# Designs tried in a protein design run: peptides against a protein of PDB entry 7PB4. Part 27

Target 1, 105 residues: chain A of PDB entry 7PB4
Amino acid sequence: KMLNIKEYKEKLLSTLGEFLEDHFPLPDRSVKKKKKNIQESSVNLITLHEMLEILINRLFDVPHDPYVKISDSFWPPYVELLLRNGIALRHPEDPTRIRLEAFHQ
Target 2, 218 residues: chain B of PDB entry 7PB4
Amino acid sequence: DALQMAVGYFEKGPIKASQNKDKTLEKHLKTVENVAWKNGLASEEIDILLNIALSGKFGNAVNTRILKCMIPATVISEDSVVKAVSWLCVGKCSGSTKVLFYRWLVAMFDFIDRKEQINLLYGFFFASLQDDALCPYVCHLLYLLTKKENVKPFRVRKLLDLQAKMGMQPHLQALLSLYKFFAPALISVSLPVRKKIYFKNSENLWKTALLAVKQRNR

## One batch from the design tools (peptide)

Design b1_p13_1_s4 (made by RFdiffusion4, then SolubleMPNN; from b1_p13_1, 5 letters changed)
Fold by OpenDDE base, seed 1:
Structure b1_p13_1_s4 (fold): chain B 105 residues (1-105), chain C 218 residues (1-218), chain A 13 residues (1-13)
Amino acid sequence: as target 1 above (105 residues)
Amino acid sequence: as target 2 above (218 residues)
Amino acid sequence: MLLRLMVEELVEL
């Protein structure tokens, strides 16, 4: 059972990787370092692939608390995309946490 | 100048010590409105104010007024649009603000300096088609953005499903017609030959302002 | 729905 889950995860991630890169790429934030005081947080945004990997891993590693804390590396459009498509669910009491839904069922 | 002071007020926020916060806010808002409608705003001013309007820093009434005066003097930076789309997803803006933003984006589309980054957002815009309030404006935006590489079987299926749910909407038919043009094999359904592509609100809230901008930049 | 369907379709592929 565990091997099937890992293989399924790897297959899902490998197949999704190309699709997500083609259809939902990150915008090129060429942070031109212009010196002005806008703390454009130099936070490297993660890919949608990496975000899904984190969510999948959390679901399998900690099934009783499958929620992931939304970090500054989480691009808001990706979070919304996952929520709107029923791929992720926001924690009912903590809006800063999301979990993977059973989008694979 | 008065505009710089007004933009600075919105950027830095209200200074705590002002007894009459509402009067100060209204003064600066009127300054921005007057300059925007008369002369347009610089790309840097639009970058600042557009993000403020969508960040939820101010109330919906103020955000709506700011967004309505996002009229360029010359160009809008595509980076401002990318940032704006990010703010739309944070959930601090109202549904009406989202609708207004997409109307604005369609209206100002030709004044955006580049489209490469906006084209990368195609999938996000397409995902917004499921919002009934946004759908007409998103269809228009997608009509402007769609390239052959964007026309995929799953997107065709989704558009046909939306048509089955919502009926034969003119904006949806326009987008489907474009999809059929790029990929005729994916759309077997006979689309009515519309002589004119019709999108709702061809009469833009900014029609007069946009005419003035185009005349100044000729 | 679309991305979910796409994910489902990709998983079934």
Scores: peptide ipSAE 0.347, ipTM 0.837, DockQ to the pose 0.232; fails the geometry check
Fold by OpenDDE base, seed 3:
Structure b1_p13_1_s4 (fold): chain B 105 residues (1-105), chain C 218 residues (1-218), chain A 13 residues (1-13)
Amino acid sequence: as target 1 above (105 residues)
Amino acid sequence: as target 2 above (218 residues)
Amino acid sequence: MLLRLMVEELVEL
């Protein structure tokens, strides 16, 4: 029974990863190295998969404060996608923090 | 150059010391408007001003006016569009500005230099179909972007669900017809054969300006 | 949305 659950979870994660890669890839930032000195801090954006993993892990690791602070690595379209689809919620008092939705409540 | 000064004003923001902030703003806005409608804007100027219009740095009235004058001299960079979509998702933009942006994007679609990165945003645009105010314009955009690889069973189901909810809308029908063309096996429903596909507001706010741009670039 | 369903299923596991 436990082996079947683990295998099923791995299969779901893999399927989710493939789905996210196929349908919600990061745009290729053309690093046009134009020499202008604007320190565009090359903020490395994380994948939607990584973002979801962070949110899921936070929910399980810190269930009393399941909120994650939105960093510069969080691509705004991904944040909006999660919020719009009811996958994530903003903190009521701090819009810079989001949590995974409690789907069973 | 007056245009460079105007763009610089919007980029840097109002200098604290000007007693006549509103007059200065209006002067620079009129400068941008005049150049944009007469000659179009350079891709670099559009990149700067489009980001400003969607960032929430200025009020909705100013942002609307800036967005309305995002007329290219030649081309729009796809990078500017990707950045703009990112700003739309930050939530500092009004619903009316979002609608205007999608109208602009459809109107200016042929002037965007490349489509590869915009095509990667297909899923985000498709997710915006649920917004009733955006739906007609998003359908038009998707009609322009859709490739065979984008036509998936779950997207077909979503479009059929929207059709069930909203009725047989011309913009939904146009997109469904395109989906059926690419993947006939996924759409068992008989679609009415329309001789002419049309989207609402095919006469965009920029019709005259775009004709002038096309004439200058021939 | 399919994405939501997939995430829900993962969290329930």
Scores: peptide ipSAE 0.354, ipTM 0.836, DockQ to the pose 0.284
Fold by OpenDDE base, seed 4:
Structure b1_p13_1_s4 (fold): chain B 105 residues (1-105), chain C 218 residues (1-218), chain A 13 residues (1-13)
Amino acid sequence: as target 1 above (105 residues)
Amino acid sequence: as target 2 above (218 residues)
Amino acid sequence: MLLRLMVEELVEL
């Protein structure tokens, strides 16, 4: 039973990763529009998979404060995707913080 | 610049039309290796190459060589590490590549610019303790990351169960000792008093390079 | 919908 759960979890993570890569890829950095002046801080965006992993781990590690601060590495469309699909919630007092939705309530 | 061309080759992939794909690949690998061991790599170069090594874009032999030369000139971005961990979840890399990554992560831990996001991945790393090949290196990583707030009753139980299964491994004992330090009430079991904590010497692969990096950044 | 289901399953494991 436990081996099956581990194998299933690994398979699920792999499938999720592939799904997210195929359907929600990061924008290609090559589309740096040559617009001159904006010091586009070369902020390394994280994948949607990484964002979910951060949120999941925060929920398990710090259940009394499960909120993660939105960093510059969080691609805004991913944040909106999670919020719109009811996967994440914004902190009621701090819109720069989000948590994973408690699916068991 | 030869390094920029090499990094660009790995990022964009091989141009289809080259008859000498293997020679070109080897040339670029040697370029990266030479610069990395001599001077270290910039954070941006590590960001690109680390992701390539874990993405499964190239074969295991190439990925292994890339990972072995992920030596920073100054710092490694924590975002690069977070990205790398996500690739481990996708499962496109070999078990040996995963082991090498954790060895690298432990060896390079002090060169990572910040730990805030990496600390949020604590649960992921803890789950990887169940992999027998990863367990020694994951214990070392967790030893570096563990804070008082991470020490929970369920994690204590899991570590004790793992010890019951694997025996009294030095790396497990080191982590349990740290847990007992933060939360003595959660661990009633007497742990052997070890004066020195011994982990597998994961840094041996990079020992000379790490000394050179520390010397340049003084 | 599929993304949410996959995430829910991951959290439940």
Scores: peptide ipSAE 0.314, ipTM 0.440, DockQ to the pose 0.290
Fold by OpenDDE base, seed 5:
Structure b1_p13_1_s4 (fold): chain B 105 residues (1-105), chain C 218 residues (1-218), chain A 13 residues (1-13)
Amino acid sequence: as target 1 above (105 residues)
Amino acid sequence: as target 2 above (218 residues)
Amino acid sequence: MLLRLMVEELVEL
């Protein structure tokens, strides 16, 4: 029984990853580094899959404070996507923190 | 030149020490407006100013005026558009600025140098259909962007649900007709044969400027 | 939305 759940979870994660890659890919940062000195800090944006993984893990690891701080690695369109679709919620007092929505409540 | 000084002012921000901050801002804004409407702006100038308009660095009135003068001399970089969409999601711009941006994006669509990265944003634009203020303009944008590969069963369901909620809106019907064209098997519902596809005229704000741009690039 | 359903299913597991 437990093995089947693990395999199913892995399959779902894989399917989700494929879906996210197909429908919500990161824009190609092929903005040619024109050498001008604006340190466009090449902030390494994480994938939407990685963002969701962080949120899911936080919910399970720290259920009493399931909020994640929005970092510069969080692409704003992804944050908006999660919020608009009711997948994530902003902290009521700190808009820089988001959590995974509790779907069972 | 005067334009470079004006762009530099907006980029660097107002120097705190100037007693005449508002007069200086207005001077530079008028400089940008005059050049943009007369000659258009270079792609680099649009990149800088578009980001400023959407970043929340200035007040809504200033941002609106900047966005209204985002008129290209030749082309707009797709990278500028991608960055702009990112800024829209940060939530520092007003709802009216978001509407204006989508109107601008539709109006300037043909002047964007490439569409590959914009096409990758299809899902984000589609998610904005639920905003009643944006919906007409997003439908128009999606009408311009939609390819066969974008027509998925879940998107069809969402469009039909929106139609059930909002009624048979002309802009929604236009998009659904395109979806039916690409994937007739996904849309069993008979769509009214509309002789004319109708979108709100997003170009009206820039009509004279766009004509001038097209004349200069002929 | 399919994305929400997929995430919900993952969280329920």
Scores: peptide ipSAE 0.357, ipTM 0.837, DockQ to the pose 0.303

Design b1_p13_2 (made by RFdiffusion4)
Fold by OpenDDE base, seed 2:
Structure b1_p13_2 (fold): chain B 105 residues (1-105), chain C 218 residues (1-218), chain A 13 residues (1-13)
Amino acid sequence: as target 1 above (105 residues)
Amino acid sequence: as target 2 above (218 residues)
Amino acid sequence: SSLLFQKVQELLE
């Protein structure tokens, strides 16, 4: 049963990867480096695929605390996309934490 | 320049705990408003001020006033729009500010320099259709953005489900009609042949300003 | 898992 879950997870992630990249790509940060000292917070945004992977992994690895802290690498539109579609849920007491929806219960 | 000082104030915030914070804020806000309505704002000024309006740095009243004066002199950078969408998703702005932003985006759509990055945000805009307050304006935006490649079976299902929930809304019918035009096989439902596509006049707030911008750029 | 996949597919479709 657990092996099937891991395999299913991997298959899910692999299948979703191509689709997510095609349909929900990160906008090109063509931050034209205009020379002004705006500390371009060089925070590398992660892909939607990577975000989902983190959430799925957390749910499986730490089922009693399946919440992930939203980092600066989380592109806000992706977070909103997951929340609005009921794929993820915010922690009831900490809006900076999100979990994958437990679809298997 | 008074405008540069005003923009700098909003960007950097109030330096001194001056007793007259509100008077200073109002002065700078009026400066921005006056320039924006008379001459329009440079793309760089819009970039800065739009982000400030949506970041939650100031109160809703201030944010609303800033957003209402996001009138271009010539063009709006697509990068500013991408950043703005990001700020909207952070959730620090009010629902009314979100509505105003989408109205602004529709009204100013033709003044955005490029559409390539905005087209990549199609899926995010589509997800906002579920918000009843945003739905009319998002439908209008999607009507402007939709290409054949965006018309997917799941989006058709979502639109039909939304129609089942909300009824036959003119803005939703307009979008569905466009979808049917691009992919007639995906929409088996007979849509009423509406001779005129009716969206809410989102541009009404900027009608005079938009005319002035078009005249200056001719 | 099927529902997640479906929802993600729905997002992705």
Scores: peptide ipSAE 0.159, ipTM 0.850, DockQ to the pose 0.099; fails the geometry check
Fold by OpenDDE base, seed 4:
Structure b1_p13_2 (fold): chain B 105 residues (1-105), chain C 218 residues (1-218), chain A 13 residues (1-13)
Amino acid sequence: as target 1 above (105 residues)
Amino acid sequence: as target 2 above (218 residues)
Amino acid sequence: SSLLFQKVQELLE
């Protein structure tokens, strides 16, 4: 049973990866290196695929606390996309934490 | 110059804990407003000030005034728009600011230098159709952005569901008519033949300013 | 699992 869940997870992630990269690419940060010293913390934004992978992994690895803290690497439009489509939920007491929606009956 | 000092004030914040913070803020805000309405703003100035207006650094009244004077001298960078959309999703701005931003985006659409990155945001704009306050303006924006490739069965279904919920709104019908033009096989429903596409609030707050910009760039 | 996949596909289509 556990092996089937892992295999299913990997298949899901694999299938989503190709699709997400094609349809929801990160905006090309033309990092025009204009040296203005605004420490734009070069926080590397993660892909939507990577974000979903983190959420899925947390749900499987820590089912009693499936929430992930939103980091600076989370592109806000992606977070909003997941929340508005009911793919993710915010923690009721901590808006900085989100979880994957439990689609398991 | 006075404009650089004003932009610098908003970007860096007040240097001195001056007792007259409000007077200084008002002075700089008026400077930005005066230059914007008279000559327009450079793309770099718009980039900085849009970020400030949407970041929640200042109060709603100040943010609203800044956003209202985001008038280009020549062009707006698409990168500024992408950054702005990101700030909208952070949720530090008011609902009224979001509405104003979409109105601004529609009004200034022709002055945006490129559309490639904005077109990639199509799905994010489409998701905002569910917000009743944003829906009319988002429909107008989507009408400007929609290509044949964006017309998908699931989006058609969502628009029809929205129409069932909200009724036959002119802005929604305009968008559906465009969808039917690109993909007639996806829309079996007979749409009323509207001779004229109409979006609410076609009278934008920037009508006079936009005329002036177009005259200067001719 | 099928619903998640469907919702993600709907977002991605």
Scores: peptide ipSAE 0.146, ipTM 0.847, DockQ to the pose 0.097; fails the geometry check
Fold by OpenDDE base, seed 3:
Structure b1_p13_2 (fold): chain B 105 residues (1-105), chain C 218 residues (1-218), chain A 13 residues (1-13)
Amino acid sequence: as target 1 above (105 residues)
Amino acid sequence: as target 2 above (218 residues)
Amino acid sequence: SSLLFQKVQELLE
């Protein structure tokens, strides 16, 4: 059972990687206009694949608290995409935390 | 400059000490509105104000008024649009603000300097088709953005499912027609030959302003 | 698992 879950996880992540990169790429934020003083903290955004990987890993590693805190690296459109499609759920008491939806087979 | 002071007010927020916060807000809002409708706003001013309107920093009434006056003098930066879409996804804006934003985006589409980054957002816009309030405007936006590479079997299925649910809506038919043009093999359904494509945005809130912008930039 | 994959494919597709 556990082996099948791990294999499934790996297969899922592998299959998703190519698809996510092709269809949901990060915007190129590289146009740092040299305006002077505002330390726009260049928050490195993670890919949708990486975000899903984090969520999946959390579900498997900590099933009793499968929630991940939304960081500044989480691109808001990705978060919304996951939530809107029922792939992820917000924590009922803490909107800054999301979990992967447990899709019952 | 009065405009710079107004933009600065919205950016920095209300200075603590003003007893008459509402009057000051109204004054600055009117300043922005007057300049925007008369001359348009610089791309930098739109960048700042659009972000403010969608960030939830102010109330819905103020945000709506700001968004309505996001009229360019020349161009809108695509970066401003990308940032705006990000703010829409944070969920601090009302549903009405989202609708208004998509209307604005369609209306101002030709004034956006570049489309490369906006085209990367295609999937996110497409995902918004499920929102009944947004669907007509999103279809119009997608009609403007769609390239051959965006026409995928799953998106065709989603559009056909939406059509089955909502009926043969003119905006859905327009988009499906474009999809069929790019990928005829994916759409077996006979689409009615429409001589004219009609989107609900025929009554653009910015029609007069856009005409003025086009005249100034000729 | 199939549903997640399907939903993700539907999102991604």
Scores: peptide ipSAE 0.140, ipTM 0.849, DockQ to the pose 0.096; fails the geometry check
Fold by OpenDDE base, seed 1:
Structure b1_p13_2 (fold): chain B 105 residues (1-105), chain C 218 residues (1-218), chain A 13 residues (1-13)
Amino acid sequence: as target 1 above (105 residues)
Amino acid sequence: as target 2 above (218 residues)
Amino acid sequence: SSLLFQKVQELLE
């Protein structure tokens, strides 16, 4: 049973990777480094694939607390995309935490 | 320059020492409003002020006034729009600010310098159709952005489900009609032959300013 | 296929 879950997880992540990169790419942050002191927080945004991987991993690793804290690496449009499509849920008491929706039948 | 001082005030925030913070804020806001409506704003000024309006740095009344005066002198950078969409999702802006932003985005669409990055946000905008307050303006935006490659079976299903829930809305019918044009095999439903595509006029708030911008850039 | 996979595919399509 555990092996099937891991295999399913790996298959899901592998199938999603190519698709997510093609259809939901990060905007080109090629902000030309002009010298002005805009603290563009050099926070490297993660891909939607990486975000889903984190959420899936948390659900499997810590099923009793499957929530992930939203970091600065989480592109807000991706968070909103997952929430609006019912793929993820916000923690009812902490809006900075999200979980993967348990679609486990 | 009075405008540079005003933009700098909004960017850096209020300097602690001014006893009359509200009077200073109002002075700078009026400066931005006056320049924006008379001459338009430079792309760099719009970049700064648009992000401020959506970041939740100031109250809703101030943010609304800033957003209403995001009128370009020439062009708006697509990067400003991408950053603005990011701020919109952080949840620090009101629902009314979100509606105003989409109205602004539709009204100013032709003044955005490039569309490549905005087109990458297609899926995000499509997800916003579920918001009843945003739906009319998002449909209009999607009507402007939609390419054949964006018309997928699941999106057709979502639009039909939305139509079943909300009824035959003119803005939704316009988008469905465009989808049927690109992919007739995906939409078996007979759409009423509307002679005119009708969207709510998002330009109404900026009509005079937009006419002036178009005249200056001809 | 998990409802998740379908929803993710729907997002991705």
Scores: peptide ipSAE 0.139, ipTM 0.852, DockQ to the pose 0.094; fails the geometry check

